# Designs tried in a protein design run: peptides against a protein of PDB entry 8BZL. Part 243

Target 1, 228 residues: chain A of PDB entry 8BZL
Amino acid sequence: SYDRAITVFSPDGHLFQVEYAQEAVKKGSTAVGVRGRDIVVLGVEKKSVAKLQDERTVRKICALDDNVCMAFAGLTADARIVINRARVECQSHRLTVEDPVTVEYITRYIASLKQRYTQSNGRRPFGISALIVGFDFDGTPRLYQTDPSGTYHAWKANAIGRGAKSVREFLEKNYTDEAIETDDLTIKLVIKALLEVVQSGGKNIELAVMRRDQSLKILNPEEIEKYV
Target 2, 242 residues: chain B of PDB entry 8BZL
Amino acid sequence: SRRYDSRTTIFSPEGRLYQVEYAMEAIGHAGTCLGILANDGVLLAAERRNIHKLLDEVFFSEKIYKLNEDMACSVAGITSDANVLTNELRLIAQRYLLQYQEPIPCEQLVTALCDIKQAYTQFGGKRPFGVSLLYIGWDKHYGFQLYQSDPSGNYGGWKATCIGNNSAAAVSMLKQDYKEGEMTLKSALALAIKVLNKTMDVSKLSAEKVEIATLTRENGKTVIRVLKQKEVEQLIKKHEEE

## One batch from the design tools (peptide; made by RFdiffusion4, then SolubleMPNN)

Design b1_p23_6_s1 (from b1_p23_6, 10 letters changed)
Fold by OpenDDE base, seed 4:
Structure b1_p23_6_s1 (fold): chain B 228 residues (1-228), chain C 242 residues (1-242), chain A 23 residues (1-23)
Amino acid sequence: as target 1 above (228 residues)
Amino acid sequence: as target 2 above (242 residues)
Amino acid sequence: ERSDEPLPDSPEKEEFLERMRNS
């Protein structure tokens, strides 16, 4: 069966393991990314933290570098591998090129890594999609998405995971120049988008913002509620 | 579906890794392991199943492993897999100490092993480890810590948790009785006995069937101690009197 | 388009891609 092979095309040209990895992503917690004028925002559906679980160890948004942040949907263990490699690459780039990575560069690196795992015999695809946001050295905000296939595209706004369809539909209707005119409006847009699929309001949302020339800020629940 | 469970490193049409799930199922049949975080320490309690009259007195804990001076773990699942992983944990911790001249932070050790576990779910020709682990430790960054990891390479920090047989029931009991911010090591020990007594398929809990280790700080040093059988007996007795 | 790109789920997805993609 072609679907049993890790890196084999079907007769009709499908890479079933890649498609099935995408199904794993669709089961993941919803993540949304929006590029504003001078801000990038990531929002993630908080998975119900078990009562006895330490919330510190449940992170869906992570920094890759000072200027780049990533959210993911899918297999957490797979994501950790990708994140670690990306972080190493970001540091390596700083050492070798003496500049931070561009968001596109690190996205391409991640995409290439994913692609290799779709083509290499004896490796399964990564079961993750990622939203990668940040600022280039010139101050340009960027948002990229990668999937298990290793494809990547630049976006104004996008979503991944379980609620991605509904969130995308919301963003299609509501993403306008007016809706991102200010940082606060951009944040509000992300929150509203997530609220399409997240139950119990702002308490179940993780939100990270990166403004031009500023470090990543993770908003606390109280800060999120101010936008609701 | 039998169609997708024969290979170790493939996704099902639904995006599931069945070999990982099957490994987790195998762990569900293993002896119960509990971990409880307290304000003044952290503990592991594990079911000892291999009690044979002809076994020489196990001078060493069968299911609780000291990893370094600041960390210990308990295992649920395939013993041979557990031995490999616990050895690897020790090696990782030792290499870190040699490289940095300080103990490895608890979460970093857990993560390092979890990356290995993950690799065995992604690379062909390898099967997942049929082991879940509970880790207890202390470091200067977060103090006392309790972690759980599974065959997928996922991990999380916990105030209290359980792996192995009847783990779901144990976790439910822990959720009911665990008092956040008020948990002493003494109360944690009592809670461990209470939960084990209810979750182990034995009519009466006996000290010979339970291993308990505590991790505390004394004079700025971590102390890992496996409780003596007499101490465990006293804990059981106290529980029976309540 | 790369041969390894996932098939679009629906025409709606393709339209979304066009609208939301950075031009």
Scores: peptide ipSAE 0.006, ipTM 0.697, DockQ to the pose 0.015
Fold by OpenDDE base, seed 2:
Structure b1_p23_6_s1 (fold): chain B 228 residues (1-228), chain C 242 residues (1-242), chain A 23 residues (1-23)
Amino acid sequence: as target 1 above (228 residues)
Amino acid sequence: as target 2 above (242 residues)
Amino acid sequence: ERSDEPLPDSPEKEEFLERMRNS
């Protein structure tokens, strides 16, 4: 059956392995990204951290560089490979070009990497979608999404993973200029969006904030609860 | 009919990596391995299944491997795969030491192997490693540490965990009895025996069927010690008296 | 449940194992 081959075209023109990788993403924990005026916010559904698990080793939001961070939905081990390669590229860019990467640049790099894994013999697609946020050198906040196919687009707000449909529907209704007028309102919007699919409130949300000219800040549960 | 997908690890229509899942299932039938983090040390306890009378009494730890001066691991799954991975861990650790003139941080060693495992789930012509590992270690960054990794290349840090046969039941017991912040190595050893006694499919727990290693700090040095049979017997005896 | 999730902690592990046994 064509659906059990390496990434090849079906008779009807489908790349089943890419589609199936997208199904893996849909089973992932929900992640949401929102671009504010001078802030970018990532939120992720915390899976119930096992009582005996070390929380420091469960990071769903990762810095790629000082000005770029990423959340993902899908296979964690796959994500680690992508993150590592992206980090290397960010550092290489700084060394060779003497400027940090733009958010678009690093997104395109990741997207190209993913695309190659959809076309190379003996490889399966990456089972991840990513939300990539950050600031360009000019201080412009950016949000990009990429999927297993290697496609990428810029967004004002988006969601990936299990609850993505519900979260996107919420964002489509509630993302307005007024709703992102302040940093706090933007954060609140992300939390409200995640609460559409997360039952146990702030304890089950991981939230990261990047403001203009500031480093990535991961909010603790107590900080999150202030917005609920 | 278990359709063994004999092909490279690919996604199912439902987005599952069945070859990875099947590897994990195989590990579920392997001997039980426990890891417990304490305030003053960390331990591994593993079921010894191959008690062949004809094995030369060189009580080499069958399932517990020293990786370097600061780390050890236990394995559950395919022995041949385990040997390959444990050798790779040693090589990675040694290369790091040579390059940086300091021991590799525990998490970095775990991650390096996990990237290899992941590669075997993504690249064609390879199957996943049928092995889960527990890692114990000490470094200057995080002190005593316990990690678990699986065939997918995923890993996590733990206070206590279990892999292999009856691992779910073992984890449940660990969750119940593990006292956060109050765990001494002595208490951890007792807990390990308690859990193994309940999870191993043996009528009576014997020292011959259990391997235990402890990792401690003495005079600013890491000490990895495999408990002698007599010490394990004493732990079992103490448990039977309680 | 995704194959890359740490199996020990969730009732989902039992479900996973059951699915694997029944598969």
Scores: peptide ipSAE 0.005, ipTM 0.590, DockQ to the pose 0.070; fails the geometry check
Fold by OpenDDE base, seed 1:
Structure b1_p23_6_s1 (fold): chain B 228 residues (1-228), chain C 242 residues (1-242), chain A 23 residues (1-23)
Amino acid sequence: as target 1 above (228 residues)
Amino acid sequence: as target 2 above (242 residues)
Amino acid sequence: ERSDEPLPDSPEKEEFLERMRNS
């Protein structure tokens, strides 16, 4: 029976496959999330899309529902699986509970999914971290992060991927109530944070904005340049 | 030392899926496959390696598979794996047609297979498929389309791309010569021959070693056609004269 | 549901995996 536990504890109590999955995340494109007062913003570094590649197929930010969107760092194929399951859950929740999911609920769902893949025999962990942002039905903006282990926490601002350390250091210094006083300032904060690790300015940044009671908006390069 | 099941895809300490990378390496040794998107059609061109004179069945296409009336694919990698995946593509497409009474959108078919590929990289007891695919198709949503997928379950849409042996060199050539918005199927065919001539380790490109399929729209219907050897010879001749 | 069984993303995927297990 080849149902060997892929993820096992080391003698010192480490789950090596989870740690190694986290290393996969660190090799991924940088993503940043910031919670403003009445806005949530996701930003991702655009990897140089191969000249002949269709940009629509390289999106790193996606909607899970009308009130929730997600960015990820790590394995794209793994992310697709998580996104699809999350979308199904969001729709199922609407049908069964007659309300949209809270951001925490869907984060917990994703986290639980990831956790199961760390404990189930014959499964490897997901090689992704995710930033999940959105609005609860009461209009409260939320930002959550989850990692390959299935751990999740709420954040004011955070980053994942290759440049996450530098971006987080920037956010720790610059995230203030004044810096998020307006929607525009919040967007600017995200852009500035990404520019710590992204070369060549706004052309290499993908930005998504969700405002209270509004749908996800992906900013075009021209709109991004206005904030630089 | 608990020997990790050699068939289980696990992360390395560096966060790499070596079994997926090794599958990709195996694909790098396979025959070259090209895909080029044009304004009026899309094509696949593939290297034919097994010219067995004793093959009784003129398999018109060793590496190009019709999936449904609107889609075809080319495969680079392990033939047995390719057969399994192409069969699954056909089944998925057929099930969709039966369920919805319309052809499956191209990207949905690609995604469905990619989710299967991904599963074989995540679940124990299975190895990744040693196969990359190029997909050509037409649907009412996006028109003519070209996709590439790899053993990881990752995929992307392309204007032109290459898989298999010397794929990097081929892609570089495609980047140089592909004219966005101005590509006709005729020019795409010429470009395919040009790229294959340079990427195939042959002194002279012959029609026997090249398979080409085109996907076009005629009278509101998709037409998938494998070029005859004579047609390929004409394309090669034209290239040699330029 | 056995805790060790992957949640099938789709019945089609599960069927495929079963075919591959029996193949």
Scores: peptide ipSAE 0.007, ipTM 0.589, DockQ to the pose 0.031; fails the geometry check

Design b1_p23_6_s1 (from b1_p23_6, 10 letters changed)
Fold by OpenDDE base, seed 5:
Structure b1_p23_6_s1 (fold): chain B 228 residues (1-228), chain C 242 residues (1-242), chain A 23 residues (1-23)
Amino acid sequence: as target 1 above (228 residues)
Amino acid sequence: as target 2 above (242 residues)
Amino acid sequence: ERSDEPLPDSPEKEEFLERMRNS
């Protein structure tokens, strides 16, 4: 049975393990990314931390470098591997090229890594999709999305995870130049988009903002509530 | 679907890693291990199942392992897998110490092992480790810490948690009785005994069936101590009197 | 089962934790 093998083509041209990895992504918490004019915003559905669990250990948005951040949906352990590899590459690039990575570059790196795991014998695909946001050296905000296949595209706005469809539909309707005219409006757009699938309350959203020439800022629940 | 049971860890059509789930199931049948974080220390309490009279008096904890001067762990699951992982933890910690001339931060050690666990869920020709671990430790960054990791390579920090047999029930009891910010090591020990008494599949809790280790700070040094049987007996007795 | 969360130590534990979170 083709579905029982390592990642191989079915007779009809499907890579079942990749498709099944995508199903793992769909079970993940929703993440949304929006590119504004001079801001990039990531939002993630924050599940209530289990009672007695340390909230510090539950982070879904991470920095890859000073100019790049990532959110993911899917298998957390898989994501950690990708994040670590990406961080190493970002540092390596700074050392070898003397410039920070472009968002596209690091996205391509991650995509290539994922792709290799879809083609290499004795490996399964990564069960993650990622939203990668940041600023290029020229100050251009960027948003990219990758999936388990290693495909990547640039987006104005996108979503991944269990609520991705609803969030994308919202973004398709509401992403306008007016809606991203200011940083605050861009943040509001992300929050509104997430609220399509997340129960009301700043407590259920993790939000990260990166402005031009600024480091990643994780908003606290109180800051998020100001935008609701 | 049992369809994927005989192969390397691959995704099911529904996006599940059954080999990981089965490893977790195996852990569910292992002896209970508890971890409780207190203000002045952290503890591990573990069920001892191998009480063979012919075993030389287990001078050493069967389920609690010292990793370095600042960390210990308890294991639930396949003993052979546990031995491999505990050895790896020690090696990782030692290598870090040699490289940086500082003890490895607790979370970093946990993460390093979790990456190994994850790899065994992703690479062909490997099976997941059938082991969950509780880690207790102290470092200068976060103080006393308690972590749990599973076969998937996921981990989390906890104030209190349980792995192994009846872990869900134990966690429920911990949630009920754990007082955040007010937990002393003494109260944590009492809570551990209380929970074990209710969750262990034994008619009567005895000191021979329980291993307890505490991690404290004394004079700026970490002290990891396995409680003596007599001390455990006193804890049990105290619980029975309440 | 949510893939973005730490996997439960057992299926039973997962169900329990989910119930507790939704409670």
Scores: peptide ipSAE 0.005, ipTM 0.582, DockQ to the pose 0.068; fails the geometry check

Design b1_p23_6_s2 (from b1_p23_6, 11 letters changed)
Fold by OpenDDE base, seed 5:
Structure b1_p23_6_s2 (fold): chain B 228 residues (1-228), chain C 242 residues (1-242), chain A 23 residues (1-23)
Amino acid sequence: as target 1 above (228 residues)
Amino acid sequence: as target 2 above (242 residues)
Amino acid sequence: MRSSEPLPESELKEEYLKRMEES
């Protein structure tokens, strides 16, 4: 008999496949997101790229649209599926509504997609959490997090993946209005947060910045080292 | 672990996809395939295991498949799965060509197949494909390219890599001997022979057991060529003399 | 910050897993 993957409730109300997908996320590289005043910043732990591997193919931060980008922790192949669907939705929204998606809207879309994979027969949950950042049309910076269950929440700052607990504890202590007063300070906060779990400094960090009315900028290692 | 071994690909309590891991294990026992990117071309070299004396002496590629005019791949793993995936690659490439009137970019073709592979790890009633692929190609965006994909639907670009039997040892050798920026196709061919000779655990490498394809650009066109047995023999001979 | 940690494992986990094996 072909075993159908079914996410079902346990007798005590647990969805074990969702919980196990969350364990897959915990094995993922750490990602951090911070909302500043007029900036959103994503940082990701770079796994040591194999000597012969092309660095171009190892990017963990991607644009969903001009005003929205995403970092993830967990299964890379699962993330690619989510990213592709989100991109299609962003474009569809622009065509149908004539405005870009809000960060909340696209997060809700992704969350709903994930939720369906927790409830549909013959599907397993996505093994990813995501940090989704960007700007709404009114220029408001936003940060959302979503998990394998399809839940989502708005955050000032958050982290996902292997080092998420330590990074979150750091952010809880250090995220203040003063710490995000400038774009540079916000970037520094993200870097410092990642350095709680990342060894060997800025070389092992991927950092992306989106400012109001600007496209996603991936910082090079030299730019990152200036903040360290 | 045992509870998840025979089922549709689901997460273990520790967040592992055992069916994917088992597919990767199966590939580890398949014949060796390696790819090397050079400045002036890219190559695939693969172990030929099925030498049946009763096969028509027709020069055939067992493990190297032409995908389109600009891309080829080699496969390690289940032959039937490989046939399905290589056919799908050809179809994707053809559909793209018809739709856009230009060849599909290399990475897009790789990604399209990887999304299919991923789906077979997520949807019930499916098993992962027991196949890893190396892709070689040329496009106007990135020039010569080498990619590797696995049963999970993950992929990456490489300067040099190996899949199948003794792949870890092969990769270690490639890391040691690959000179970035200085690799010619000629030197890449020599390196391929060197690595295969050690990886295949044979006392003497024979041309009958090795398939090599090169992808080059000549007069603004991609040329995919499978080396003749005599050419492979010469490469082996040169290696033995060194 | 809200914890993103998984819910505690069910005390009935082993029984649940067994039922899944039988299904």
Scores: peptide ipSAE 0.013, ipTM 0.588, DockQ to the pose 0.036; fails the geometry check
Fold by OpenDDE base, seed 3:
Structure b1_p23_6_s2 (fold): chain B 228 residues (1-228), chain C 242 residues (1-242), chain A 23 residues (1-23)
Amino acid sequence: as target 1 above (228 residues)
Amino acid sequence: as target 2 above (242 residues)
Amino acid sequence: MRSSEPLPESELKEEYLKRMEES
């Protein structure tokens, strides 16, 4: 059965391992990204951290570099591998080119890495989708999404994971130029979008913001509650 | 060999990695291991199953391994896999020390092994390690720490957790009795005995069937100590008197 | 299965969506 093979084409042209990796992503916690005018915002559904678990070790939003951050949906261990490779590339780029990566560049790098794992013998696809946000050196905010296939696209707003459909439907209705006119409105949009799938309000949301010429800021629960 | 690629851990149609799940199931049948973080230290408590009367050398720690001067781990699962992983942990820690002239941060050591574990879930010709680990350690960044890792290469930090047999019940008990911010190493030891007494499938808890290690700081140095059988007996006796 | 993909900024995705609707 092609369903149980290494990533190979089925007779009908399907890459089943890629499709099944996409199913793994759909089981992941919801992540949302929104590009504002001068801000990029990532939000993630907090899984109920077990009472005795250290929240510090459960981060779904991470910096790749000073100007780029990433959220993911799917297999956490797979994501860690991708993140580490991306961080190394960001540093390498700074050393060799003397400039930080563009958001597109690092997205393409990640996408190429993922694609290779769909084609390389003896490897399975990465069970992750990623939202990659940041600023280019010219100050342009960017949002990219990449999936297990290694496909990537630029977005104004997008969502990945188990609640992605509902969040995307919300964003399609509510993402307007007016809704992103200010940084605060953009943050509110992300929170509202996540609240479509998160029942317990602001306490179950992880939110990160990157403003123009500023570092990644993870909002604390009290800061998030101000936007609810 | 191309034939080994056919045994690669692959996704099911539902997006599940069954080989990883099956490895986790195997760990559920292993001896219980507990970890508890306290304000003044961290401990591991593990069930000792292989008491062979004919073993001349009582291995003081069947399931608890010193990794370096600042870290130890306990294992639940396949012993051979555990030996490979614990050796790798020691090598990683040593290489870091040689490279940076400082001990490896606890989370970095855990992560390095977890990346290896993950690779065994993704690369052809490999199976997942049938091992979960609890890590205890101290570093200058976060102080006392407790981590858990599984066959998938996932890990997390914990205040208290359990792996192996009856782990779910143990975790439930830990959640009920663990007092955040008020946990002393002494109270943690008592809690460990309490939980093991209820979760081990033994009629009577005995010191021969329990390994306990503590990690503390004394005079600015990390001290990893495996409790003597007599000390464990005293802890059990105290619990029986309460 | 139609992945309800949000509106991409790039013309390429509008073309892709148009192709998917026309197919």
Scores: peptide ipSAE 0.005, ipTM 0.581, DockQ to the pose 0.013; fails the geometry check
Fold by OpenDDE base, seed 1:
Structure b1_p23_6_s2 (fold): chain B 228 residues (1-228), chain C 242 residues (1-242), chain A 23 residues (1-23)
Amino acid sequence: as target 1 above (228 residues)
Amino acid sequence: as target 2 above (242 residues)
Amino acid sequence: MRSSEPLPESELKEEYLKRMEES
């Protein structure tokens, strides 16, 4: 009998495979998301791109649609599957409903996908958490987080991955209405938050910005250094 | 700990996929494969281990597979798994060509296979593929390309990389000697021989133990060529004279 | 010896879909 991967309850009510998937997330590179007033910002710890690796293939921030982007922590291959499914859903929604997805909708879709992988026989949980940011059609900025269990919540700011605790502690202290009063201040907040766990300054940070009615912009290292 | 070692597609308490890690260990014992991207082409170089004198079929390439007119790959790991994945790559490429009437972009072919590999790490009753691949190709979007994929379904683009036995040492050497923007195919071939000579556990590198394929563009067409033994001998000789 | 050929993508997807329907 091939013991199929079964996510089952322990006698004390724990889903060990989900908890262990969360441990995989904690080993991932740190990602941070912040919701500003008219901006959403994602930042990710750049693992030192191996010398001779093409940086384009190591992107940890990706667009799901024109109005939604995602960062993740954990298993990169698992993330690719989730991203592809989410992109298909975003396009399908545009075709069927004739409107872009809300950030909540696509988050719920991803969360439901993850949850199904925790309950279906012969499947393991996704070893990823995700930060999903974007704008609803009404121009409201949103930030959501999902974990391997399929749980999701809306956040003002949050972090995932190995440095998430330190980054969250920083955000809890420094996230104020004044700190997000401008787009530039919001970007600075994300950079400062990542610098709690990232060594060697702006060179080791990937930063993406989405403003109201604008496409996702990935900042280059020189642009990031201006905020440090 | 041991209970998680024998089960496929489960996380350990530490969040590790031991079956994927063990597949990677198995690849570490496989023959060395190198890939090097040049300005005017891309190459694969692989260790040939099965030199059986009784093999009637001069398998020109034991470890290098043509995928389509614009792509080839080299495999490190379990031969049976390699055969299945290389066949799947060919099928994906063929289906794309039939559907879109153009060759599949290199990265799309790599990602399609990587999604299959990933699935074998996530679905119960399956084991990870015990193979890593190097892909070389040309497309109209990115030109010459080199990719590496592993049992997890991860992949990356590379200027130069190595899989299989002594891959870490090979990668270190490639990092030292690879000159970005200045690499010619000729220089890449010389570098491949240099690295293989140091990473293969042989007293003397011989052409019978090395397979090399180059991918170039000639008259607006991709040309994939496996080097003849005599050509490899000349490269080895040149390296010994330097 | 039939090498346990890994299921092609199509069979993997079909198996996945069947599992989804049975669950």
Scores: peptide ipSAE 0.000, ipTM 0.575, DockQ to the pose 0.026

Design b1_p23_6_s2 (from b1_p23_6, 11 letters changed)
Fold by OpenDDE base, seed 2:
Structure b1_p23_6_s2 (fold): chain B 228 residues (1-228), chain C 242 residues (1-242), chain A 23 residues (1-23)
Amino acid sequence: as target 1 above (228 residues)
Amino acid sequence: as target 2 above (242 residues)
Amino acid sequence: MRSSEPLPESELKEEYLKRMEES
């Protein structure tokens, strides 16, 4: 069967390994991204940190550069490879171009990397989708999504992972210009969206905020509870 | 689905990497290894299965390996795979020391190996390493640390954890008895013996079947010590008296 | 200094652990 091969076309034109990598993403913890007016927000479903696990080592949101952050759904070890390569590219760009990457640029880089792993012999697709947020040098907030196929698109708001359908449906109904009018409202929108699929409130949410000309801020549980 | 076992680096229709899961299952049959973080140190305790009478009395650690002056690890799984990975850890640590003239931070060493493990799950013509590791270490950034890594290339920091045979039961016991913020190395050693006594498929726990290493700080230096058999016997005896 | 932001545990591990608890 063609589904047992490395990423090859089926007789009906399917890339089963890409589709199956997307199923791995659907099993992942839910992540949500929202672009506000002057803010970008990432939220992730915290898996119940095992009682004896160090919370420091359980981060689902990471910086790629000072102006770009990423959340992902799917295979964590795969994500680490993508993150590391993206970080190297961000630094290389700063050295060669003397400007930080645009959010689109680094998204395209990640997407191209993923696509190569869908076409290269002896490689499987990355089992991750990513939400990439940040600010361009002109101060424009951006949100992009990538999937295992290497496709990417710009979004106002989106979700990936297990609860993505429910979260997207919520965002489709509730994402308005009024709902993102302030930074606090934008944060609240992300929290409300995650609460569609996350039980037990702020303790099970990881939230990161990037404002214009500011570094990534990861909110602590107490800060999150203020918005609930 | 067993039909996807023919290739090591493909997703199942359900998005699972069965070869990685099977590697983890193989580790579940390996000897038990515990790690416990304390306020004043960190320890590894491992089941010794191969008591070969013909092994030269050289106190070899079957499962515990010194990586550098500030880190040690214990392994559960395929011995040959473990040897490759432990050698790689030593090389990574040494290269870092040469490049930066300081010891590699604990987490950086763990992640470097985890990236190697991950690669063996993604690239064709490779199988996952059939090895889980516990890492103990000290660095100036985070102090005493305990990490676990698996065949997928995942890792996490832990206060206490277990790999190998009966690991789920051991973790449950650790969750019950581990006192956060109050754990001394002495209490951690006692806890390790308690858990091993319950999780090892032995009628009686003996010092010959247990390896214990401690990592402490003395006079601003890291000290990694494998406990002598007599010390382990004393710990077992104390547990039997309690 | 590249902040080594630790990555979360893979879902694969959690599914595995869950399966092992159920067996």
Scores: peptide ipSAE 0.000, ipTM 0.567, DockQ to the pose 0.042; fails the geometry check

